# Peptides against a protein of PDB entry 6EJA, part 69

Target 1, 276 residues: chain A of PDB entry 6EJA
Amino acid sequence: VEYMPANPVRIAFVLVVHGRASRQLQRMFKAIYHKDHFYYIHVDKRSNYLHRQVLQVSRQYSNVRVTPWRMATIWGGASLLSTYLQSMRDLLEMTDWPWDFFINLSAADYPIRTNDQLVAFLSRYRDMNFLKSHGRDNARFIRKQGLDRLFLECDAHMWRLGDRRIPEGIAVDGGSDWFLLNRRFVEYVTFSTDDLVTKMKQFYSYTLLPAESFFHTVLENSPHCDTMVDNNLRITNWNRKLGCKCQYKHIVDWCGCSPNDFKPQDFHRFQQTARP

## One batch from the design tools (peptide; made by RFdiffusion4, then SolubleMPNN)

Design b2_p14_7_s4 (from b2_p14_7, 7 letters changed)
Fold by OpenDDE base, seed 5:
Structure b2_p14_7_s4 (fold): chain B 276 residues (1-276), chain A 14 residues (1-14)
Amino acid sequence: as target 1 above (276 residues)
Amino acid sequence: ENESGIFDRGEIPP
């Protein structure tokens, strides 16, 4: 009997979706949907068909909303962070959605636990933030991520403009772009006017793959640094056999790699007890 | 395993 917490946390799931994978999205949605959670979905500006489909879903469920704004995002683009930050602001302004945790999801990364397990776990650790670090040489991480390089997102491309310095006094960290953030930290990131948040927002607006490092870096350098847990409770489908062969050089002036999308069979691990 | 595939990233070789 999984211990049901007396005050279970409620989760705001943020989904950033694009393309024609409507069926995949539907499967994922069914797998993660629960009446006690909230779902905020951003559809890429270019994915009109998908947007229409998602709108239909949002009309059927009171705890599902679609962003009224839409961005055109590219792999590695700084705009992805903007999407998350704006979504965080929106969610904080939704007074009728009392969420406790912010969790981002895609078809490429999925929670490893059932809903009940996830809720139980987060309810026990409601004051913590879950960010998975790379766990290796930080200097190497900086180099490989190109954090010491200045990038500009323009015309659906990430242009490398030159070199830059990491701000002094900032401990840079990163790893997974999938995270579980408590409301308190999200509030800090969204509304703080301190130098850390302000400078990091500026810094990461010119960063490749900013979501993999922004929240880590902000958290570790913030008054909330003691709330970090080096775990995002995710399974990432990395096909090592395919290797990362600089496949995104046509989109970004950098060699990058992304995980593969989960197959439907992978969603069986996150079975909801209360399926719609 | 680096969940971000970071180790396979880098500057585009000439």
Scores: peptide ipSAE 0.143, ipTM 0.784, DockQ to the pose 0.538; fails the geometry check
Fold by OpenDDE base, seed 2:
Structure b2_p14_7_s4 (fold): chain B 276 residues (1-276), chain A 14 residues (1-14)
Amino acid sequence: as target 1 above (276 residues)
Amino acid sequence: ENESGIFDRGEIPP
């Protein structure tokens, strides 16, 4: 008999989806769906077919909602952070959804724990935030991420405008843009008017791939800094041979690697992967 | 070969 916590946490899953991968989304949804959790789905503004499919799902389940607003997100776009921030605000304003944790997902990300394991784990560590750091030299990370460069998202493109300085007194960190955040920290990020949150929101509005660094940086420089855990409980289909071809240069004035979507042949990795 | 969801960026030479 698996241990069931006395006060199990409830999770708000935020799915950011695009394209025509309805089957992949359905598979992901089935894998993570539980009646006690909440699902908030953002469909890219350009993905109308997928939006229709997701709306159908939302009508079948009371704990599934679709964002009434839709953004046109691009790879590496600053607008992705705006998407998360707005989703967080929406979720906090949904008084009928008493969620304890915020978890973002995409088609390229898969949870490595069962629902029972995940709930048990998060219930034990309900006051913690789970963000995976890059685990490398921070200066090198800043350079590779282009954090010292100013970007502008305009006309579905990330334009590199020039160099910029990282604000003094801020310890910059980052890594995975997949995280598990507790409600308390989400409230802080959403409603705080302190100098840290204000400055970082502005700074990351002109940042490439802001979700990989914004929450890390805000957390580590905030009064909540002691709640960070360097783990995000995820597996990503990382294949550098396929993902490192500078395929996004037409979208962003930068070269990078991206993880690949999971395929049926990758299923064996889900069964074999475990995290401490 | 399973990693956390992270993007790798190439440095652009100055």
Scores: peptide ipSAE 0.026, ipTM 0.614, DockQ to the pose 0.383; fails the geometry check
Fold by OpenDDE base, seed 4:
Structure b2_p14_7_s4 (fold): chain B 276 residues (1-276), chain A 14 residues (1-14)
Amino acid sequence: as target 1 above (276 residues)
Amino acid sequence: ENESGIFDRGEIPP
């Protein structure tokens, strides 16, 4: 019997989508849609067809909205973080949407648990933030992520400008760019004027793959650090051989690793899914 | 190395 919380959390799903993956998005949306949750969809500025499709969906559901602003994001671009931050602000300003958790998704995501299971779990841990760390040597992570390098997003490219130092007193962390954040922490990130948030926003505006590290770093160095759970409740397939091919070298002046798509043979891994 | 959880993430968007 699944735990049924008395005060179930309501989730703001932020979908960042691009291209022509309308069918995939529709499938994913149908899989995650629930009347008690909220769906805020950002469509890449360049994806007009998809935007039209998403607008059609948003008109059918009162709890589905599309960002009135649209960013032209690139893989690894700092603009992706901007997208999340702006969406967070928007969601906090939507007083008619009393969400408790922020979850980011793409069109490629798919739930492997029921809504009831997700809600039950998050309701139990509503004061926690779920961010998956890299779990390796931090120095290596910094180097591989290029966190000690300065990048500029311009002309649909991440330009490496030079070296930089990690701000003093900041413990940098990161890992997955997929996370589950509670409203309280989102409020902190959005509205705090403390030195940490201010500096990190500045720092990560020139960072490659900022979403993989920004929230981790801010959380762990913040008064909310004790809410960190090293699990993003995501299943990703990491295969170095397949995921570290510099597939986006034409977009960024860096080579990084990316999660791989699951294949049918990977199904057994779903059965071994561990909960925090 | 696998990340496990509630959502299955497929292809990283380009």
Scores: peptide ipSAE 0.021, ipTM 0.619, DockQ to the pose 0.088
Fold by OpenDDE base, seed 3:
Structure b2_p14_7_s4 (fold): chain B 276 residues (1-276), chain A 14 residues (1-14)
Amino acid sequence: as target 1 above (276 residues)
Amino acid sequence: ENESGIFDRGEIPP
């Protein structure tokens, strides 16, 4: 028997998209669209064609908006975190959009569960935050992520400036940069002026791949730490062989890995995972 | 040079 919530949660989907993947984005959007949710889309400043396409979509649906500001984001760039943080602020200021959860997506994502299943699940756990941790040696994670290195995003490049120390008293964590955050925690991240949030925002403004660690670290060191669930309810097409070739050296002074876009051939995996 | 990247993002619980 599927859980039917009395007060179903409403989701703010934040889509950060770039490039020319209009068809893929359209497919993904159609798959996740529901009248009761909200969609806030940021298009990379350099992706004008995609921006035009997204604007057309936003005009057709009252619950779809496009960010009036656009950032030029790069792989691993600190600006990605800025994009999320600004989007969070915008969404909190939209009083006509009573959302309960924040979910970030890219054009590469695709739902593996039905909307009803997702809503039922989140409605049951509406006070929780879902972030997936790396589940490995934390020291190794820090090193591999370059958290002990100082980076500066400038001229569409992440410059490695030198070494740095992790702030004292902070338990650093991270893993997936895909998460589900409840409104309460988003409010905390957005508006809190406590030492934790302030220091972490500063620290992660010079961090490579900040979205993979910022929210984890803030949550686990915050008064909201008990709301942590080590699951982001995602499936990512992760292929190390294809994704770990230092393909972004021209963008960042680091070798990194990235997931691959979902392809129609990957559909069978979704079906398997979607089985009750 | 250290490798950076994301980890397995998990699955939706059954």
Scores: peptide ipSAE 0.024, ipTM 0.567, DockQ to the pose 0.074; fails the geometry check

Design b2_p14_8_s1 (from b2_p14_8 with F5V Y7F E8D)
Fold by OpenDDE base, seed 3:
Structure b2_p14_8_s1 (fold): chain B 276 residues (1-276), chain A 14 residues (1-14)
Amino acid sequence: as target 1 above (276 residues)
Amino acid sequence: SDYDVEFDGRGPIP
């Protein structure tokens, strides 16, 4: 029996989905669905079939909504960050959804805890933010991520325009683009007009894979820096052979890797894996 | 690690 807190946190799950992976999405949704949480789903502008499927789901559950706006996103595109930021704003404006945590999910990254465990854990640490850092050399991270390069998303392509410098006084960090953010920090990111947030939004609008670094960097350089926990409570299905072969070079002027979607047979690992 | 797999494959297109 898992401990249930007196004031359990409620989670806003944000799903950014594309393609025709309706079956996988359905499986994931069923695995993470709970009546006390909220689900906000963005479907790629080009994925009309998937959009129809998601709309059907949203009509069946009062705590499931679909973004009325849809972006055409690409792998590594800056627009992904825009999607998250806009979804955060939307969720903050939904006064009828009293969520405490923002969690993004995909079929390629899954929470390793049961709902009860996750809720209990987050309820105990409701003032913390969970972002997993790369844990390696930062200079190498910057180079490999292309953070010192200027990218422009245009015509479904990430164009590398040239070199750039990291803003002075900013400690850049990053790693996983899967995070658990408390409402307070989301409010800060969404509504703050300070130089940090303003400059970082501008900087990362020309950044490759911005979601892997934006929130880390903003948090660590913000007044909320003491709330960071270097853990995203996720398990990711990595397959180098399938997911790391520079397969996105036709979309992005950069080589990259991505995790593979979980299959049903992978789900049993969630029950066997525990992280402190 | 998961990051190692992802990180090693990133960089400029050869």
Scores: peptide ipSAE 0.264, ipTM 0.835, DockQ to the pose 0.549; fails the geometry check
Fold by OpenDDE base, seed 4:
Structure b2_p14_8_s1 (fold): chain B 276 residues (1-276), chain A 14 residues (1-14)
Amino acid sequence: as target 1 above (276 residues)
Amino acid sequence: SDYDVEFDGRGPIP
């Protein structure tokens, strides 16, 4: 018997999509859609076809909106964080959407639970924030992520400009760029004027893959640090056979790779993965 | 973890 909370949380799903994978997006959307949740979709500025498709979807559902602004993002670009931050602000300003959790999704990442299970779980832990850490040596993480390097996003490229120091007194952390954040923390990130948030926003505006570290770092150094849960409740599609082949080196001055998008045949993995 | 697969290949361009 699944626990049914008396006051179930409502989720704002933020989708950042690009390219022409309309069918894949449609599949994902169908998989995650529920009338009680909210869906805020950002389509890359360059993906006009996809934008038109998404607009059509948004017109069919009252709880689906498309960002009126569009950014041209690249893999690993700092603009991705900007996209999330702006979407968070937008969502907080939408008084008609009383969401409790912010969840970002892509075609490469799905919640590991059914909607009912997810809602039940988050309703029980509505005061917590779910971020998955790398779980390894932090110095190695910093080095591998290039957090001690200064990057500039320009002309659809992440340029490595030089070295930089981690701000004093800040414990840097990171891992998955897929997270579940409660509204309270999102409010803090969005509206706080404290030194931490201010400095981190500035710092991460010159950071490679900022979404993999920004929220972790801000959370863990904030008054909300006790709300950290080292789990993002996600299943990510990794092709271990392919490994990481230094993808995207043509657009970023760094070696990296990203998870693979889920295919219909990959959905069987949901039953095979361990539950948190 | 799945993240490890991604993480291991990340770093400065050789």
Scores: peptide ipSAE 0.252, ipTM 0.824, DockQ to the pose 0.523
Fold by OpenDDE base, seed 1:
Structure b2_p14_8_s1 (fold): chain B 276 residues (1-276), chain A 14 residues (1-14)
Amino acid sequence: as target 1 above (276 residues)
Amino acid sequence: SDYDVEFDGRGPIP
């Protein structure tokens, strides 16, 4: 029998979707939907068909909303962080949605636990933040991520402008851009005016793949640093053969890999993956 | 790990 917490946490799922991934989104939605959670969906500004589909879904469920604003995002673009930050602000302003955790998702990943298991786990560790770190040499990470490079998002392209210095006194970290953040930390990131948050927001506005490092770095250098857990409690469908061909060089002045959308035949992987 | 796959494929354009 699964442990049932007396005060179960409620989750705000933020879905960032684009293209024509309607069926993938529908599959994910069915897999993660629960009446006690909240779903906030951002559809890329250019994905009008998908936007219409998502709007239809949102009208059917009271706990599903679509962002009234839409950004044109690109892979690796700094604007993705802006999307998350604005979504966080919106969610904090939704007083009728008492969520406890922020979880971002795409069609390329799933929580590795059932809803009951996830809720039970997060209810026990509601004061923690779950961010998966790279677990390797940090200097190498900085180089591979291009954190020491200045990027500008313009005209649907991430332009590498030159070198830059990492702010002094900041311990940079990062890894997966899929995270589970508690409301308290989200409030801090959203509303704090301290030097750390201010400087990092500025720094990461010119950063490639900012979501993979921003929250890690802010958390670890903040008064909330002791809440860090090195795990994101999810599985992503990675396929190097298909996803690691430097296929985004026309969009970003950098090489990288992208996860693949889950297909029905991939579902068995969830059952075989060990719990974190 | 999933990150290892992604990490290994990242870097400046050759």
Scores: peptide ipSAE 0.248, ipTM 0.816, DockQ to the pose 0.560
Fold by OpenDDE base, seed 5:
Structure b2_p14_8_s1 (fold): chain B 276 residues (1-276), chain A 14 residues (1-14)
Amino acid sequence: as target 1 above (276 residues)
Amino acid sequence: SDYDVEFDGRGPIP
């Protein structure tokens, strides 16, 4: 018998979706849906068909909402972080949604645990934040991520404008852009006016792939630094054989790659007992 | 790790 916590955590799942993968999204949604959790979905500004489909779903479930605002995001764009930050603010302002954890999802990454396992785990560690670090040399990470480079998102492109310095006294970290953040830390990121949060928001507004590093860096340099767990409980559908081919150079002035989308058979690892 | 694969392929455009 699996452990059932007395006060189970409730999760706000934030889905940032784009394109035409309506069927895949539907399958994913069915796999992760639970009546006790909350689902906040951002659909890319350019994906109108998908937006209409998601709106229909949101009307059927009281714990599913769609962002009234929509951004046009690109791979590696700073606007993705803006999307997360705005969604965090929205979720904190939703007083009727008492969520305990913020979890972002895409078709490329999926939790490796069942809902019951995830809830049990997070309920036990409700004061912790789960961010997966790169686990390599920090200097190399900075170089590879281009954190010492200034980027500007403009005209659907990430322009590399020049070099920049990492702010003094800041321990930069990063890794996976999939994270599990507790409400307390989200509140800190959203509403704090301290120098750390203010400076990092500014710094990362000109950063490539900001979601892979922003929350790590803020957390590790914050009063909440002792709450970090180097694990995001995710599985990513990578095709190692293909490697990275610098296929995004037409979008960003940097080489990179992204994982493959999950197939329907991949969702078996996060099955729900209560599904739509 | 999955990140290692992606990380190794990142960098300035040659």
Scores: peptide ipSAE 0.259, ipTM 0.826, DockQ to the pose 0.425

Design b2_p14_8_s2 (from b2_p14_8, 4 letters changed)
Fold by OpenDDE base, seed 4:
Parts: C-alpha cells; sequence; structure tokens
Structure b2_p14_8_s2 (fold): chain B 276 residues (1-276), chain A 14 residues (1-14)
C-alpha cells in the first residue's frame, strides 16, 4: 500500500534541452508528465526546430511553459547554472504555479520511483533537499572537476584561464548535476543577499560544470545545511566507456565525463535498482 | 552505490 499524503507536493520540473532529439524529449515528457506538476522547459537558443516542437507541446498543456528567454549553452558551460538560476527565479515569480520542489531532468537521469512514490516520498520529506555527492575524495573531486581552475565561457567555449583558490571558509562539495530542491532553498538561492550566495554565484560563474557543485556547496555552507540528503532519487545511465572519452575537449579546455541518455532498452535498469 | 557518479575520466586535457 502506497502512502497517500494529504497535502501532496507539486513538482516544478525544469528541462534544459537542446539539439533535435524531439522524440527522446517526447518520450521523457510522457514518462514524467502529470497534471498536478509543472514543467518549465528551456530550449537552447540554437535549437530552433526543437523550440518549435516544445512550443507546440506547451500550447497543449496548461502546466507546461517554455522559457521566453533562451541561452546558448555548451556542455560544461557556466551558462547552464545561469539557466537554472533564472528558471528558478521565473518559477518563484509564477504565482499561479504553487510548486514545492524543483527538479531538473534529462534523458540521462530518471526518477527511480513512480510519480506516486516520488510524490509520497517528497511529501514526507518536503523540508529536505536531495543532492547526490560524489562520495569519494573531495580533493580529488576538486581537481578532477577543475574547481581550482578559472574558466570563462565565451564564443561557445569554456576557456581555462588559470588557477584559482577556493574561497576561504567554504566547504566545496558536488556530484550529480541532477537534484531535487525544495522551494524554500530555491528561494534562498534566488533571493538571498548573504555573503555565501553572493560569492558562490560569482565563483561559479567561472566554473566548469557548475551545476554539479554549486547547489551542493551553497546548501552545505548555508543555514539550510541540515536539510541535505545525499541522494537525488535518480538512476543515471552511467557508462564510463561511453561517457568518459574526453569528447568535449573541442568546446571545453578540460576532459569530462557525462552520463549517457537512456535508451528504451535501458528501461530494465529501473526494476533492478533498490530504493533509496 | 545505487547511483553512478564517476569522475575518473575528468581532468586536464593530456
Amino acid sequence: as target 1 above (276 residues)
Amino acid sequence: SLYDVEFDGRGPIP
């Protein structure tokens, strides 16, 4: 018997999509769509065909909106964080969308639970934030992520400019760039003017793969630190062989790994995963 | 781990 909360949480799903993977997006959308949730979709500025397709979808569903602004993002680019931050602000300003959780999602990362299970779980833990950490040596993580390096996103490239120091007093953490954040924390990130948020926004504007670390770091160093749960309730299609080929070296001055998009044949993995 | 977060392939370009 599944627990049915009296006041179920409503989720704002933020999708950042690019390319021409309309079919893939459609599959993902169908998999996650529910009338009680909200879907805010950002389409890369360069993906006009996809944008048209997404607009068509948004016109069919009242709880689906497309960002009126569009950024040209690159893999690992700092602009991805900007996209999330702006989308968070937008979502907070949408008074007609009373969402409780912010969830970013891609075809490479799916919730491991059914909608009912997810809602039940989040409703029970609505005061928590779910971020998956790397779970290894933090110093290694910093080095491998290049967090001690200064990057500049310019001309569709992440330029490595030099070395930098981690701000004093900040405990850096990170891992998955897929997270579940409660509204309260999103409000904090969006509107706080404290030194932490201010400095971290600045710091991560020059960071490679900022979404993999920004929210972790801000959360863990914030007054909300006790709400941290080292779990993003997701299954990620991670294949090192396929995802770690330094395939992005042409657009970033760094070698990186990325999760692979789920394929229909990968669906069996959902049944094999244990509950968090 | 139930979640694969792998960073071994990341680093400076050789």
Scores: peptide ipSAE 0.178, ipTM 0.762, DockQ to the pose 0.696
Fold by OpenDDE base, seed 1:
Structure b2_p14_8_s2 (fold): chain B 276 residues (1-276), chain A 14 residues (1-14)
Amino acid sequence: as target 1 above (276 residues)
Amino acid sequence: SLYDVEFDGRGPIP
């Protein structure tokens, strides 16, 4: 029998979708939908068909909303962080949605726990933040991520402008851009005016793949640093053979890897993996 | 985690 918490957490799922991924989105939505959670969906500004489809879904469920604003995002673009930050602000302003955790998802990853397991777990650790770190040499991570390089997002391209210095006194970290953040930390990131948050927002506005490092870095250097858990409680379909071919060089001045969308044949992995 | 984040393929364009 699964443990049932007395005060179960409620989750705000943020989905950032683009292209023609309607089928994948539908599968994801069916897999994660629950009446007690909230779903906030951003559709790329250029994906009008998908936007129409998502709007139809949002009209059918009271706990599903679509961002009234839409950004044109690119892989690795700094604007993705802006999308998350704005979504966080929106969600905090939705007083009728009492969510406790922020979770971002795409068709490229799935929670490895059932809803009941996830809720039970997060209810027990509601004061923690779950961010998966790279787990390797940090200097290498910085170099591979290009964190010591200045990027500018312009004309649907991430331009590498030159070298830059990482701010002194900041311990940089990162890893997965899929995370589980509690409301308190989201409030801090959204509304704090301290030097850390201010400087990091500025720094990461010129950063490649900012979501893979921003929240890690802010958290670990913040007064909330003791809430860090090195786990994002999900499976991502990583395949180097398919996802690491420098396929985005036409979009970003950097080589990168991207996860692959889950296919029906991939779902057997959920049966084999109990923990990340 | 069974699947770690992959960074080995990242870097400057050769």
Scores: peptide ipSAE 0.222, ipTM 0.781, DockQ to the pose 0.679; fails the geometry check
Fold by OpenDDE base, seed 3:
Structure b2_p14_8_s2 (fold): chain B 276 residues (1-276), chain A 14 residues (1-14)
Amino acid sequence: as target 1 above (276 residues)
Amino acid sequence: SLYDVEFDGRGPIP
């Protein structure tokens, strides 16, 4: 029997989906759906079939909504961060959805906890933010991520324009682009007009794979830095052989790595690797 | 590991 807190946290799950992954999305949705949580789904502007499918789901559940706006996103594109930031703003403006945590998910990354475990855990640590860092040499991370390079997203391509410097006084960090953020920090990121948030939004608007570093960097340099937990409570299906073959060179002027989508046969690992 | 973050294959296009 899992402990049930007196004031359980409610989670806003944000799903950014594209392509023809209707089946995969359906599986993930069924696995994470709970009546007490909220689901906000962005479908790529080009994925009309998927959009229709998602709309059907949203009509069946009162706690599922689809973004009225749709962006055309590409792998590694800066627009992905824009998508998250806009979704955060939307969710904060939804007064009828009293969520406590923001969680983004994809088929390539699953929570390692059951809903009850996740809720219990987050309810106990509701003031914390969970981001997984790369845990390696930071200089190498910067180089490999291309954070010292200027990118421009245009015409469905990430153009490398040249070199740039990391802003002085900023400790850059990053790792997983899957995070668990509390409402307070989301409010800060969304509405703060301080120099940090302003500069980082500008900096990361020209950044490759911005979601892997933006929230880490903002959090660690913010007044909320003490809320950082180096764990995203997820299992990620990394396969270097499949995910790191420079497969996105036609989209981005950079070689990249990406995790692979989970398959049903992979789900058994969740129970085996669940951490208390 | 389950928390592997693979960056080794990232970099400029050769």
Scores: peptide ipSAE 0.191, ipTM 0.777, DockQ to the pose 0.712
Fold by OpenDDE base, seed 5:
Structure b2_p14_8_s2 (fold): chain B 276 residues (1-276), chain A 14 residues (1-14)
Amino acid sequence: as target 1 above (276 residues)
Amino acid sequence: SLYDVEFDGRGPIP
């Protein structure tokens, strides 16, 4: 029998979607939808058809909303972090949505647990934040991510402007851009005016793939540093051959890796994934 | 690992 918590956590799922992934989005939505959770969906500014479809869904479910603002994001763009930060602010201002955890999802990631398992787990660890680190040499990570490089998002391109230094006294970390953050930490990131949050927001506004490192770095250097768990409870469809061949050089002045969207045939792997 | 993030292909454009 699955453990049923007395005070189950409620989750705000943030979905950032674009392109023609309507079918995949529908499948994922169906798989993760629950009446006790909340779903906040951002549709890329350029994906009007998808936006219309998502709006229709939002009208059918009271716990599904679509961002009234829409950004045009590019792979690796700093604007993706802006999207998350604005979504966090919006969700904190929604007083009628008492969520306890912030979870972002895309078609490239899927929770490895059932809803009941996820809720039970998060309810047990409601004071923790779940961020998966790269788990390798940090210096290498910095180099590979280009964190010591200054990037500018302009004209649908990430321009590499030059070199920069990592701020002194900051322990940089990162890994997966899919995370599970508790409300308390989200509040800190959103409303804190301390030097850490202020400087990191500025720093990462000129960062390639900022979502892979921003929250890790902020958390580990914050008063909440002891709440970090090196796991995001997800399975990611990584294919190095397809995702790591410098395919984005036309968009960003950097070679990158990205996971691939899940296909129906990939779902069998979810059942084989071990618990964290 | 299914939880690992791949970074080996990242870096400056050759």
Scores: peptide ipSAE 0.209, ipTM 0.776, DockQ to the pose 0.755

